# Peptides against a protein of PDB entry 6J07, part 119

Target 1, 107 residues: chain A of PDB entry 6J07
Amino acid sequence: GQRGWFCGSVSQDLRQFWVAEGGTISDPRAADFLFSCDASHPDTLRIYQSLDYIEDNATVFHAYYLSAVANAKIKNSVALGHFILPPACLQKEIRRKIGSFIWEQDQ

## One batch from the design tools (peptide; made by RFdiffusion4, then SolubleMPNN)

Design b2_p30_7_s1 (from b2_p30_7, 12 letters changed)
Fold by OpenDDE base, seed 1:
Structure b2_p30_7_s1 (fold): chain B 107 residues (1-107), chain A 30 residues (1-30)
Amino acid sequence: as target 1 above (107 residues)
Amino acid sequence: DELLKEYKEKLIKEGKVGPSFTGDAKAVTV
């Protein structure tokens, strides 16, 4: 499916791009993709606190993925997995062991 | 660290995707 939920932290431009590329916008329960630009935003925190997320049945992605896709010259060149947005409590350790997140790097 | 391990496993499983945005990424599990 192409149903996406968007945290309030995501710009209208990125939402519009999602729709322009064939996506639809839905509530978190119906969404196939969960997008956020801020792990500390209340909307995103509600996702992290949900049973679906706690039971590892949901994943939040950083909406910068959409920007990367918009700028990509080659289809399928952007790895969605690189944009997994973990809770804030995990980010420091991830940066320490893996490096800065892709949305924190220069394009 | 188990949480870090889970994160890495999710990164590996997702792969690449194009502008079509097809798939079911919400329910990606480790």
Scores: peptide ipSAE 0.055, ipTM 0.620, DockQ to the pose 0.111
Fold by OpenDDE base, seed 2:
Structure b2_p30_7_s1 (fold): chain B 107 residues (1-107), chain A 30 residues (1-30)
Amino acid sequence: as target 1 above (107 residues)
Amino acid sequence: DELLKEYKEKLIKEGKVGPSFTGDAKAVTV
């Protein structure tokens, strides 16, 4: 099974979807996946400030990934890599160089 | 996806992306 941590910014519906699809919910240290809907939420900020994250041992994903999976017509067609959620301090520059994030386009 | 690679490379350079998610984007299902 896949272990996931969820920021308080993530809806209960998305959490339930994760569990319904065979996932489990855990604390950040035990989680295989970290989900958030808000890079500025205190829960997410604590992740970004952690040594694991600073040392490139953790990645935060936007929970909209789960919504995209739930709504996908083709199973396994949603790329998790499109949903990497960077800290707020990096987002403006990323948008300038790369463009809007996928969750901003689809929401 | 070249744009995605550039995006991820920036994050990696800043130490924000773990090794397990470097390279090409992958489809992961719940």
Scores: peptide ipSAE 0.181, ipTM 0.666, DockQ to the pose 0.087; fails the geometry check
Fold by OpenDDE base, seed 3:
Structure b2_p30_7_s1 (fold): chain B 107 residues (1-107), chain A 30 residues (1-30)
Amino acid sequence: as target 1 above (107 residues)
Amino acid sequence: DELLKEYKEKLIKEGKVGPSFTGDAKAVTV
């Protein structure tokens, strides 16, 4: 699918890139992809609190994925799974065990 | 990527990511 929802934390540039690459922007219920740049943003928090998310039917991805795709020499070489954005309450432990998130490394 | 698997497993155990995200991450072109 090519339908994406964007948290208010995502820049207009990344949204425009999504559309330029053939994606469409939709509400969370219709979206195939949920993008955010801030797990603590109210928009994203609403996703985390939704039944779809609680029931494992939704995943939030960090929108930096789109930037990585845009900058990739080979666009299909960027793994979306590396950009799963977990709730803020889990991030500290993940960083401790796994390391910094990809979107934090290139900043 | 064993680290990614651990990350995904942690999220699954917390009920934050579904089983479809276990294993190796797939490359996706937007």
Scores: peptide ipSAE 0.188, ipTM 0.666, DockQ to the pose 0.083
Fold by OpenDDE base, seed 5:
Structure b2_p30_7_s1 (fold): chain B 107 residues (1-107), chain A 30 residues (1-30)
Amino acid sequence: as target 1 above (107 residues)
Amino acid sequence: DELLKEYKEKLIKEGKVGPSFTGDAKAVTV
């Protein structure tokens, strides 16, 4: 199964969706997917500070991905890669270069 | 997607993106 970790910033509804779709919830070390809604949340910051992340062996995704999947008309039409959540210190420049993040566009 | 490409390159350059998690949505499995 797919194991996911969730930052405290992620709603219970999205967590429940993950489980309903067959996912399990685990600690970050065991998780295959790391979800967050806030790069500045302490939970997420701890991920960014971890060796796995620093060594480029982990990626944090914005949990809005799950919402997009839940609402998608076509299965597998939502690209997970569009939901990479970088550390806050990088976001400003990323927005400047490529525009607003996908999860910000629907706000 | 050009925007995604640029985004990925930026994040990879910073060492912040794992190579295995880009692409289409994955089905959640048990």
Scores: peptide ipSAE 0.057, ipTM 0.625, DockQ to the pose 0.083

Design b2_p30_7_s2 (from b2_p30_7, 13 letters changed)
Fold by OpenDDE base, seed 3:
Structure b2_p30_7_s2 (fold): chain B 107 residues (1-107), chain A 30 residues (1-30)
Amino acid sequence: as target 1 above (107 residues)
Amino acid sequence: SELLEEYKKKLVEEGKVGPRFTGDAKTVTV
């Protein structure tokens, strides 16, 4: 099992999937994984503003990763690293220069 | 992947986010 924190923007379904797969839910400080569906959500903003994040000791992932895992024929084929959720202030430029995020392409 | 590397590089270049994740991690075993 692994410890996950979830922004309020994450649906209960995804949270339940996490738990059903053996995960536990914890506060951000104790969590092994930080999940969010909205970089602009206050919960996520607090992560970005935290010392842990500023000091490069935290990464926020888009919770759509869990949906992708749930739907994957080969579950271990879904790369968590493709779901790094950057601060909102970076997203437009990333989209412009690199492309739309995976969670946006699939939704 | 190339896309991921470009993505990470861009984040670093903007100076707002460091190398938060160093590579491709496959599906999390929960």
Scores: peptide ipSAE 0.264, ipTM 0.695, DockQ to the pose 0.088
Fold by OpenDDE base, seed 1:
Parts: sequence; C-alpha cells; structure tokens
Structure b2_p30_7_s2 (fold): chain B 107 residues (1-107), chain A 30 residues (1-30)
Amino acid sequence: as target 1 above (107 residues)
Amino acid sequence: SELLEEYKKKLVEEGKVGPRFTGDAKTVTV
C-alpha cells in the first residue's frame, strides 16, 4: 500500500503531493512509509526510540524524496533508498565515510 | 553501539530498507 506517516517537520505541500499521487496518511503504526525532514524533531525521535525501529522493522525516509519525485516527472527515476534518514547520532560519521546526504546536496 | 552504527551506515550506502508492512526484519533494496 501507500500509507504514509509524516513528522511535523514535513511541509503541508509535500503531504498534499503524497495524497495527490495516491497515498494516504496514517499513524506510524499503520504506515508503510515514515517521512521526516528532521531527525531531531520530537516526532521522529519517538520513531527512533520505538521497538519497531530498534528491531529493524521500520525505516525513516527524508521527505525530500517527495520533492525530488515531484520534480523528476518520472517517479521511478528517484531512488527511495537514497533518502534513508538515520538518527542524528549516526549522521556525522555517515557524512565522513560516504558523503553528504542527497537532500543536503540538492538544496 | 559501534556495530549498530556500522550496520546503519551500510544500509544507507546500499539503499536498503527494512519492510514495515510485513513486520519482517528482512532488508530490501529500494
């Protein structure tokens, strides 16, 4: 399905785009996709602290994915896997070893 | 956890995602 949860850090425009593309909005427990623009936002932190996430049954994606899709014309030209949003405590090392996140590069 | 950090790093690098809709701990490529 296309059930998505959105952190409060995600703009209404991106939420509306999700719905316009056939998605629905649900609570985190029912959602297939978890979107956030801020790993340090309280809403997102609650996800990271949940058993579902700790047990690797959940993934948080940066909502910039939706913006990239909106600008790409072709949905499948944007790889969702490039938008995995890790907890803040991991981001520095990831930037060091892999590079800046895609949502930071395309701003 | 160093091991956890390394694991998460690999997930980001490889673009892998843990499926939420099944409750399965498996990782899929997106």
Scores: peptide ipSAE 0.308, ipTM 0.738, DockQ to the pose 0.102
Fold by OpenDDE base, seed 5:
Structure b2_p30_7_s2 (fold): chain B 107 residues (1-107), chain A 30 residues (1-30)
Amino acid sequence: as target 1 above (107 residues)
Amino acid sequence: SELLEEYKKKLVEEGKVGPRFTGDAKTVTV
């Protein structure tokens, strides 16, 4: 099964979808996937400040991925890699050089 | 995409992409 951790910024709907699709919810250490909707949320900040993340042993994904999966017409058409959520301190520069994040484009 | 690669590269260079990253070619279903 897929073990996921969720920032408090993630809606219950998305969490429920994860569980409904066979996922489980765990602490960040046990989780295979870390989901957040806000890089500035205290929960997510704790991830970014953790040794695991600093040592490049963790990646945070935007939970909008789950919404995209839920709404996808073709199964297996949504790439998780498109939803990497960078720390807030990097977002402005990324937007400047690369453009708006995928979760911002769809809203 | 090329843009995504640049984005990922930036994150990697900053040490923000770890083993939980599946890559832009990988699809994960819930």
Scores: peptide ipSAE 0.267, ipTM 0.711, DockQ to the pose 0.088; fails the geometry check
Fold by OpenDDE base, seed 4:
Structure b2_p30_7_s2 (fold): chain B 107 residues (1-107), chain A 30 residues (1-30)
Amino acid sequence: as target 1 above (107 residues)
Amino acid sequence: SELLEEYKKKLVEEGKVGPRFTGDAKTVTV
């Protein structure tokens, strides 16, 4: 199975989709996938400030990935790697050098 | 893609991407 943690910023619909597709919801420590829609949300900040993340043992993904996957049943495959959600302090630099994030482009 | 690799590379350099996402970017179906 796939164990996921969800920030409070993630809608219930996306959580339900995760479960409907066979995923389970767990605490951040047990989760294989960490989903958030807001790098500045307190829940996500706690992840970024955790030892696991500081020690480079965790990755946060934007939950819009799940929406993209739902649509990908009709469209092309969706790469999870496109949805890495970095801390807010890194986002501006990434946008300047690389470009806008995929979840921002579809808004 | 080159874009993604640069993105990931920068995050790795900053120590913000951990083993919960390892290797090349892969297509994952939930």
Scores: peptide ipSAE 0.214, ipTM 0.657, DockQ to the pose 0.091

Design b2_p30_7_s3 (from b2_p30_7, 12 letters changed)
Fold by OpenDDE base, seed 2:
Order: C-alpha cells, then structure tokens, then sequence
Structure b2_p30_7_s3 (fold): chain B 107 residues (1-107), chain A 30 residues (1-30)
C-alpha cells in the first residue's frame, strides 16, 4: 500500500516527499504506514492508545526514514525496519538492551 | 541484524508491532 498517516511532528517537506513519490495521505485507520517524529506527541499517543495498535494491527515508524530515503544515493539502501518507533515508555529499556535508535545516531 | 531482530521481537511480544506492516522491508518504493 501507499497510504500514509503523519503525526503533526512530521515536517511538511517529508509529507510532500511521500506524495511526490506516489504516496497518499490518509487518516490513521486507513493508512498502511504511520509516520511520526515524536512518540510523545499527542497525535502519536492517540495511535499507541488505539485498539488497532493494542491489538497488533498497527506499527509506527519514525519519519526520519523518509529523510534517509530522500538523501540515499543507492536505491533501496534504507531499511524501514530500522525505524520502528516504540512508545516512549519502552524506549529507555530498548536503548539499554539494543542501543540508540538510528534516527538518534544521525542527529 | 541480530539486534534489530531482538528489538522487533520484543515489540511483537508486547503487542507493539502489528500485521499492517512489521518493518521487514527495505526502502519503500511509493
């Protein structure tokens, strides 16, 4: 699918990139991809608190993925799986066990 | 990436990654 939802924390440039590449923007219920730059943003929190998310029917990705793709020199060199954005309450433990997130490393 | 797999597995166990998209994809070709 090519339908994406964007948290208010995501810049207009990244949204425009998504559309320019053939994607469409929709509400979170219809979206195939959910993008956010802030797990603590109210928009994203609403996703984490939704039944769809709680029942394993949704995944949130950090929108920095789109920036990485836009700047990539090699097509398909950026893995979306590296950009799964977990709820804020889990991030500290994940960092302890796995390390810093890729979007934090590129900051 | 073993670390990534562990990360994703933990998210799945906690019900944080769903079937809509698990992230097992490379660059999205929209």
Amino acid sequence: as target 1 above (107 residues)
Amino acid sequence: DELLKEYKEELVKKGLVGPRFTGDAKAVTV
Scores: peptide ipSAE 0.123, ipTM 0.636, DockQ to the pose 0.092; fails the geometry check
Fold by OpenDDE base, seed 4:
Structure b2_p30_7_s3 (fold): chain B 107 residues (1-107), chain A 30 residues (1-30)
Amino acid sequence: as target 1 above (107 residues)
Amino acid sequence: DELLKEYKEELVKKGLVGPRFTGDAKAVTV
């Protein structure tokens, strides 16, 4: 299914887009996709601290993915894998090795 | 995508990517 959870850091517009495109909004435990715009937001931190996440049973994605999809000429041109949002404590290392995140490049 | 592969590998090493994101990086329509 297309059940999504949204951190409070995600705008209502992006949430509405998700629903308009056929998605539903659920709690983190039931959601297939977890969206956030801020790894340091309390909502997202609770995800990172959850057993599901600690046990590698959850992934958080940056909600900018939805914006990218909305603006894409080809709907299947946006790779969700580019939008994995890691905990804040890991982001510096990732940027050093891989480069800036895609949601930071267009900012 | 070499860049994405490396990114995912780093995240996997740290246990950040779980089964809710299955398969290789792919385009998903919403």
Scores: peptide ipSAE 0.164, ipTM 0.656, DockQ to the pose 0.087
Fold by OpenDDE base, seed 5:
Structure b2_p30_7_s3 (fold): chain B 107 residues (1-107), chain A 30 residues (1-30)
Amino acid sequence: as target 1 above (107 residues)
Amino acid sequence: DELLKEYKEELVKKGLVGPRFTGDAKAVTV
């Protein structure tokens, strides 16, 4: 099964899409996937501050991934790995090194 | 994707990517 946690920053539409595609929604500890649209949202910050994340046992993904999947013409063409959402404090440096994040390019 | 590789490498070095990372997988089929 696909267990996902969603930050409050994620729209209901994206959550519904996740469920429609067979996913379930769970708490962060039980979730296989953690989705957020805002690294600075309190919900997401709690993830970054969690022991699981600090110990490198969790990854936060930008929920725009779900939108990309929903709009993809080719099934399985959207790579989840492109949507890793780092803490806000690291984003400027990352942008300087590799450019804008994928979710910002289609903004 | 070289850019992604660099991105992920930096994240790994900082402990930002862990076991809950599926890489190229599609969430719908995971």
Scores: peptide ipSAE 0.233, ipTM 0.684, DockQ to the pose 0.090; fails the geometry check
Fold by OpenDDE base, seed 3:
Structure b2_p30_7_s3 (fold): chain B 107 residues (1-107), chain A 30 residues (1-30)
Amino acid sequence: as target 1 above (107 residues)
Amino acid sequence: DELLKEYKEELVKKGLVGPRFTGDAKAVTV
């Protein structure tokens, strides 16, 4: 699907890019994709605390994915799976085991 | 990608990856 929800932490530019690429913006329950730039933002925290997320029916992605897509030289070369945004409480351990998140590498 | 697999497995164990996740490191564009 092409329905996306955006945390308040996501810039208007990225939202506009989503729409320009054919996406629509919806509430988090209707959205196919949930985007955030800050796991600690109240909007994102509410997602993590929602029944959909707790019951394993939702995934939050870092909105930098959209920036990566916008800047990609090869279409379909950006892996969405690399942009899963975990709750803040898990990030330190993930960084220890996996390394820095992809959205942190060039920023 | 073994690292991503480990990452996802940890998230699954915590119940943090659901069916709205579309792919296993699949190349995707909007």
Scores: peptide ipSAE 0.125, ipTM 0.638, DockQ to the pose 0.090

Design b2_p30_7_s4 (from b2_p30_7, 11 letters changed)
Fold by OpenDDE base, seed 3:
Structure b2_p30_7_s4 (fold): chain B 107 residues (1-107), chain A 30 residues (1-30)
Amino acid sequence: as target 1 above (107 residues)
Amino acid sequence: DELLKEYKEKLVKQGKVGGRLLGDAKAVTV
């Protein structure tokens, strides 16, 4: 099992799925995975401002990854790297240059 | 834009690593 931190923007259902799959919930510093559904949420902003994140020791993922895993026939078929959640100030330009984020395509 | 360039590189790096870096260790993708 892996340790995960969840922004307040993440639904209880996704948190429960994480636990049901063998994950545990921890504080950001102890977590192996950081999940958020809102880059502008105060919880997520604190992550972006942390030394761990600034020094590239932390990555924030969109919690929609868990939903994608839950709905996938093969769980390993979902690429976690496609769910990296960048700061809001960069999203517009990233979306313009790279394309729409996966979590925005299944609204 | 330099900021965008830096973050693109970060995304590529983090995408390859998968998960959070813990020192020289990296998390296993779920």
Scores: peptide ipSAE 0.054, ipTM 0.599, DockQ to the pose 0.119
Fold by OpenDDE base, seed 5:
Structure b2_p30_7_s4 (fold): chain B 107 residues (1-107), chain A 30 residues (1-30)
Amino acid sequence: as target 1 above (107 residues)
Amino acid sequence: DELLKEYKEKLVKQGKVGGRLLGDAKAVTV
């Protein structure tokens, strides 16, 4: 099964969607997916500070991905890669070089 | 957008190599 960790910044609705689709919720160490809506949230910061993340063995995704999946009319049409949520300091660099994030475009 | 996607997908691939199970939109399985 697929296990997900959720930052406190993620709504209960998105968590419920994850479970409804067959996912389980776990701690970050056991999770296959790490979801957050706020790179500055303490929960997410702890991920960024973890050895797994520092050693490039973990990726945090913006939970808006789940909303996009929920609303997708074609399965497998939503690319998870669009929803990488890097630390705030890196976000500025990425925006300057490549562009704004999807979740920001829809806001 | 495509360039951004490509860059982000590189990060996803790196995460997957690191041991995480990653993928595009699909039904979640247990």
Scores: peptide ipSAE 0.044, ipTM 0.595, DockQ to the pose 0.068; fails the geometry check
Fold by OpenDDE base, seed 4:
Structure b2_p30_7_s4 (fold): chain B 107 residues (1-107), chain A 30 residues (1-30)
Amino acid sequence: as target 1 above (107 residues)
Amino acid sequence: DELLKEYKEKLVKQGKVGGRLLGDAKAVTV
């Protein structure tokens, strides 16, 4: 199964979509996928400070991925890797090299 | 900070390629 953790910044609608697609919701320690909409949210910051994340055994994804999947005609056409949510301290430099994050482009 | 630099470069590469390797995240249990 696919277990997901959700930062408090993620809407209930996206959480419900995750469950509707067969996912379950768990604490971050048990979760396979970590979703957040705010790298500066205290919940997400705790993830970035966790041993799993520091050891590069965890990745935080922007929950907009779920919205993109929900809106896509072909669900597997949405690349999860485009939705990696790095700590805020890295985002500015990443934008300079890659461009605006996908969750920022339609805003 | 070299660790931060390496992480940044990795993210840049992964972003361009289209994703971070699954092995760099928690193992998915089906």
Scores: peptide ipSAE 0.045, ipTM 0.609, DockQ to the pose 0.106
Fold by OpenDDE base, seed 1:
Structure b2_p30_7_s4 (fold): chain B 107 residues (1-107), chain A 30 residues (1-30)
Amino acid sequence: as target 1 above (107 residues)
Amino acid sequence: DELLKEYKEKLVKQGKVGGRLLGDAKAVTV
């Protein structure tokens, strides 16, 4: 489906792009995709603390994915999986072992 | 690092499920 939830950290422009591309906006429980731009935002923290997330039934994605899609010249060239936004407690070690997140890199 | 290990295991597990559960290796567009 194309139901998305958006953290308050996500700009209205990205939300509008989602809707323009055929998506709808819903609450976290009904959403198929959860978007955030800030792992430390209260909205996102509530997701990480939710039973769905604790039981590995939810994934948070960085909303920069939508910007990448909007600017992509080739359709289907942007991998959503590369935009998984982990809790802040994991990010430092991930950067150390793997490198900077894709949304932290220049396009 | 145990936290990183848990994260990687979570991604592998989620990669087997669509929708709200997606692994790092999945290529999906909206």
Scores: peptide ipSAE 0.029, ipTM 0.591, DockQ to the pose 0.097

Design b2_p30_8_s1 (from b2_p30_8, 14 letters changed)
Fold by OpenDDE base, seed 5:
Structure b2_p30_8_s1 (fold): chain B 107 residues (1-107), chain A 30 residues (1-30)
Amino acid sequence: as target 1 above (107 residues)
Amino acid sequence: SEEYEQLLSKTKAELNLNIPNAQKIKELAK
């Protein structure tokens, strides 16, 4: 059982998948994983502005990770680290350094 | 702004240091 928080931008399907895989849904302070599909969503912005995030006690991941896991033949083949969702104001610079985000790529 | 720089530092830390940790956490959570 792993605890996850979900931004309002995340679909119910992905939330349900999380639960189906044994996860639970919690508030962001108690969550082990924070999922969002929109760095500009108010819910996600509040995370970025929180002391937990600023103090390196929180990381936001794009919820597309869950979709990738659901569709992967080997679940362990999906690297969570590839789905870090940075604040919108930093995304351009990050793309320049590491390339386009995986959730922005067609597949 | 200072806030921007803090977020930038946070992001860099995630890329360089926290990615391995996050992956490790996921592996342990299985």
Scores: peptide ipSAE 0.027, ipTM 0.527, DockQ to the pose 0.115; fails the geometry check
Fold by OpenDDE base, seed 1:
Structure b2_p30_8_s1 (fold): chain B 107 residues (1-107), chain A 30 residues (1-30)
Amino acid sequence: as target 1 above (107 residues)
Amino acid sequence: SEEYEQLLSKTKAELNLNIPNAQKIKELAK
């Protein structure tokens, strides 16, 4: 299945695209994919603080992935792994090591 | 803090994954 949870920071357009591509929307515990556009949003923070996340059973992805997929000229050319959204407290160090996040490059 | 170290460890592990393999795993989980 393709069950997704969406932070309140994610636009309705991206949610609709998810559904149009065959996805469903669920609560975080049942979701296969967790999408957010803001690591500091309260919804996302609750994910980071959850036992599922702390115990390595959950990953948050930046919802810009969906936008990239929607606009991709080549099917399956967008790598989900590039859209892992880490907690805000780690992002500075990550940028130092691997550079700016992909969703920051196009904005 | 211990929490920071845990999150850092998790993030590093995820970022160090082979991207194509990670993508495939997630797609197969749909």
Scores: peptide ipSAE 0.037, ipTM 0.543, DockQ to the pose 0.098; fails the geometry check
Fold by OpenDDE base, seed 3:
Order: structure tokens, then sequence, then C-alpha cells
Structure b2_p30_8_s1 (fold): chain B 107 residues (1-107), chain A 30 residues (1-30)
């Protein structure tokens, strides 16, 4: 399925793109994909604190994924796994280990 | 996809094994 939840930090344009591509918008519990642009946003923090996330049954992705897909000639050329959005307090250490996040790069 | 799962696993490995005190700070973020 293509059910997505969106943090309030995600622009309406990206939400509309999701719908235009055949996706639907749902609450976090029903969503197949969780999108956010801000790990510190209250909406996203609630996800990190949810049982689904704590039990490793949920993953938050940076909504820039949708922008990358929109700009790509081949949709599947954009790897969703590169857009995992971890909690804010982990990001600095992650950058030191695996480099800057793709949404922070000029592509 | 398989690619997604591989990348996810890699990310988890980095978060849990390769970053000092990663699990601790992860818990603090929850």
Amino acid sequence: as target 1 above (107 residues)
Amino acid sequence: SEEYEQLLSKTKAELNLNIPNAQKIKELAK
C-alpha cells in the first residue's frame, strides 16, 4: 500500500505530490510510511515515543525523499533507505560515522 | 525492496554497533 503519514513540518507541496502519485494520507498507526522534515517537531517526537517505533515496527523517513523522487527520471533510482530520519540527538554522531544525510547535500 | 532492507540493516548496525553509546543516546531521544 501507499498510505503515508506526514509530520506538520512537511510542506503541502510534498503532501500533494504523494497524493498525485497515488498515495493516501493516514494517521501514523495505519500508515505504511512516515514522513517528516524535522526530527525535533512535536509530531515526529510523538512517533519516536510510540510503541510502534519503540518496538522497531516503525521508521521515520525524511520527506525530502519525495522531492528527490519528483526530480528523478526513474522513481526507483532513489533509495528510500538513504532517507531514514533518526532522532535529533543521534544525528551528529551519525554524520561523523556515515557522513552527511542526503537531504543535507547539494545534489 | 531488498535494497531498502539492506540499507535499513546497515543503518541499524551503524546506530547500534559503530557509534559509541548509540543505544543510550537513542533511548534518551525517545
Scores: peptide ipSAE 0.026, ipTM 0.544, DockQ to the pose 0.038
Fold by OpenDDE base, seed 2:
Structure b2_p30_8_s1 (fold): chain B 107 residues (1-107), chain A 30 residues (1-30)
Amino acid sequence: as target 1 above (107 residues)
Amino acid sequence: SEEYEQLLSKTKAELNLNIPNAQKIKELAK
């Protein structure tokens, strides 16, 4: 499906792009994709604390993925996996080990 | 899609391989 949940940190423009591309917006439990621009946002934190996430049945992606797709000459050239948004407590160590996140590089 | 799942799994694996106790830290944060 094309059901997406969006953290309040995600701009309306990106949400509109999702819908324009055929997606729908749903609650986190029903969503196929979870998008956020801020791991520390209360909306996103609630996802990280949810049973679905704890049981590894949910993944949060940085909504910049949608921006990358929108701006890409070839949409399928954008790898969704590069946009996994981990909890804030992991991010600093991740950057130390493997470098900055892709959404940070493009900003 | 299958491609999505593969890419997701690969990314998660990379994170776990490059960060000691990444999964444990993740669990503690939840």
Scores: peptide ipSAE 0.028, ipTM 0.527, DockQ to the pose 0.038

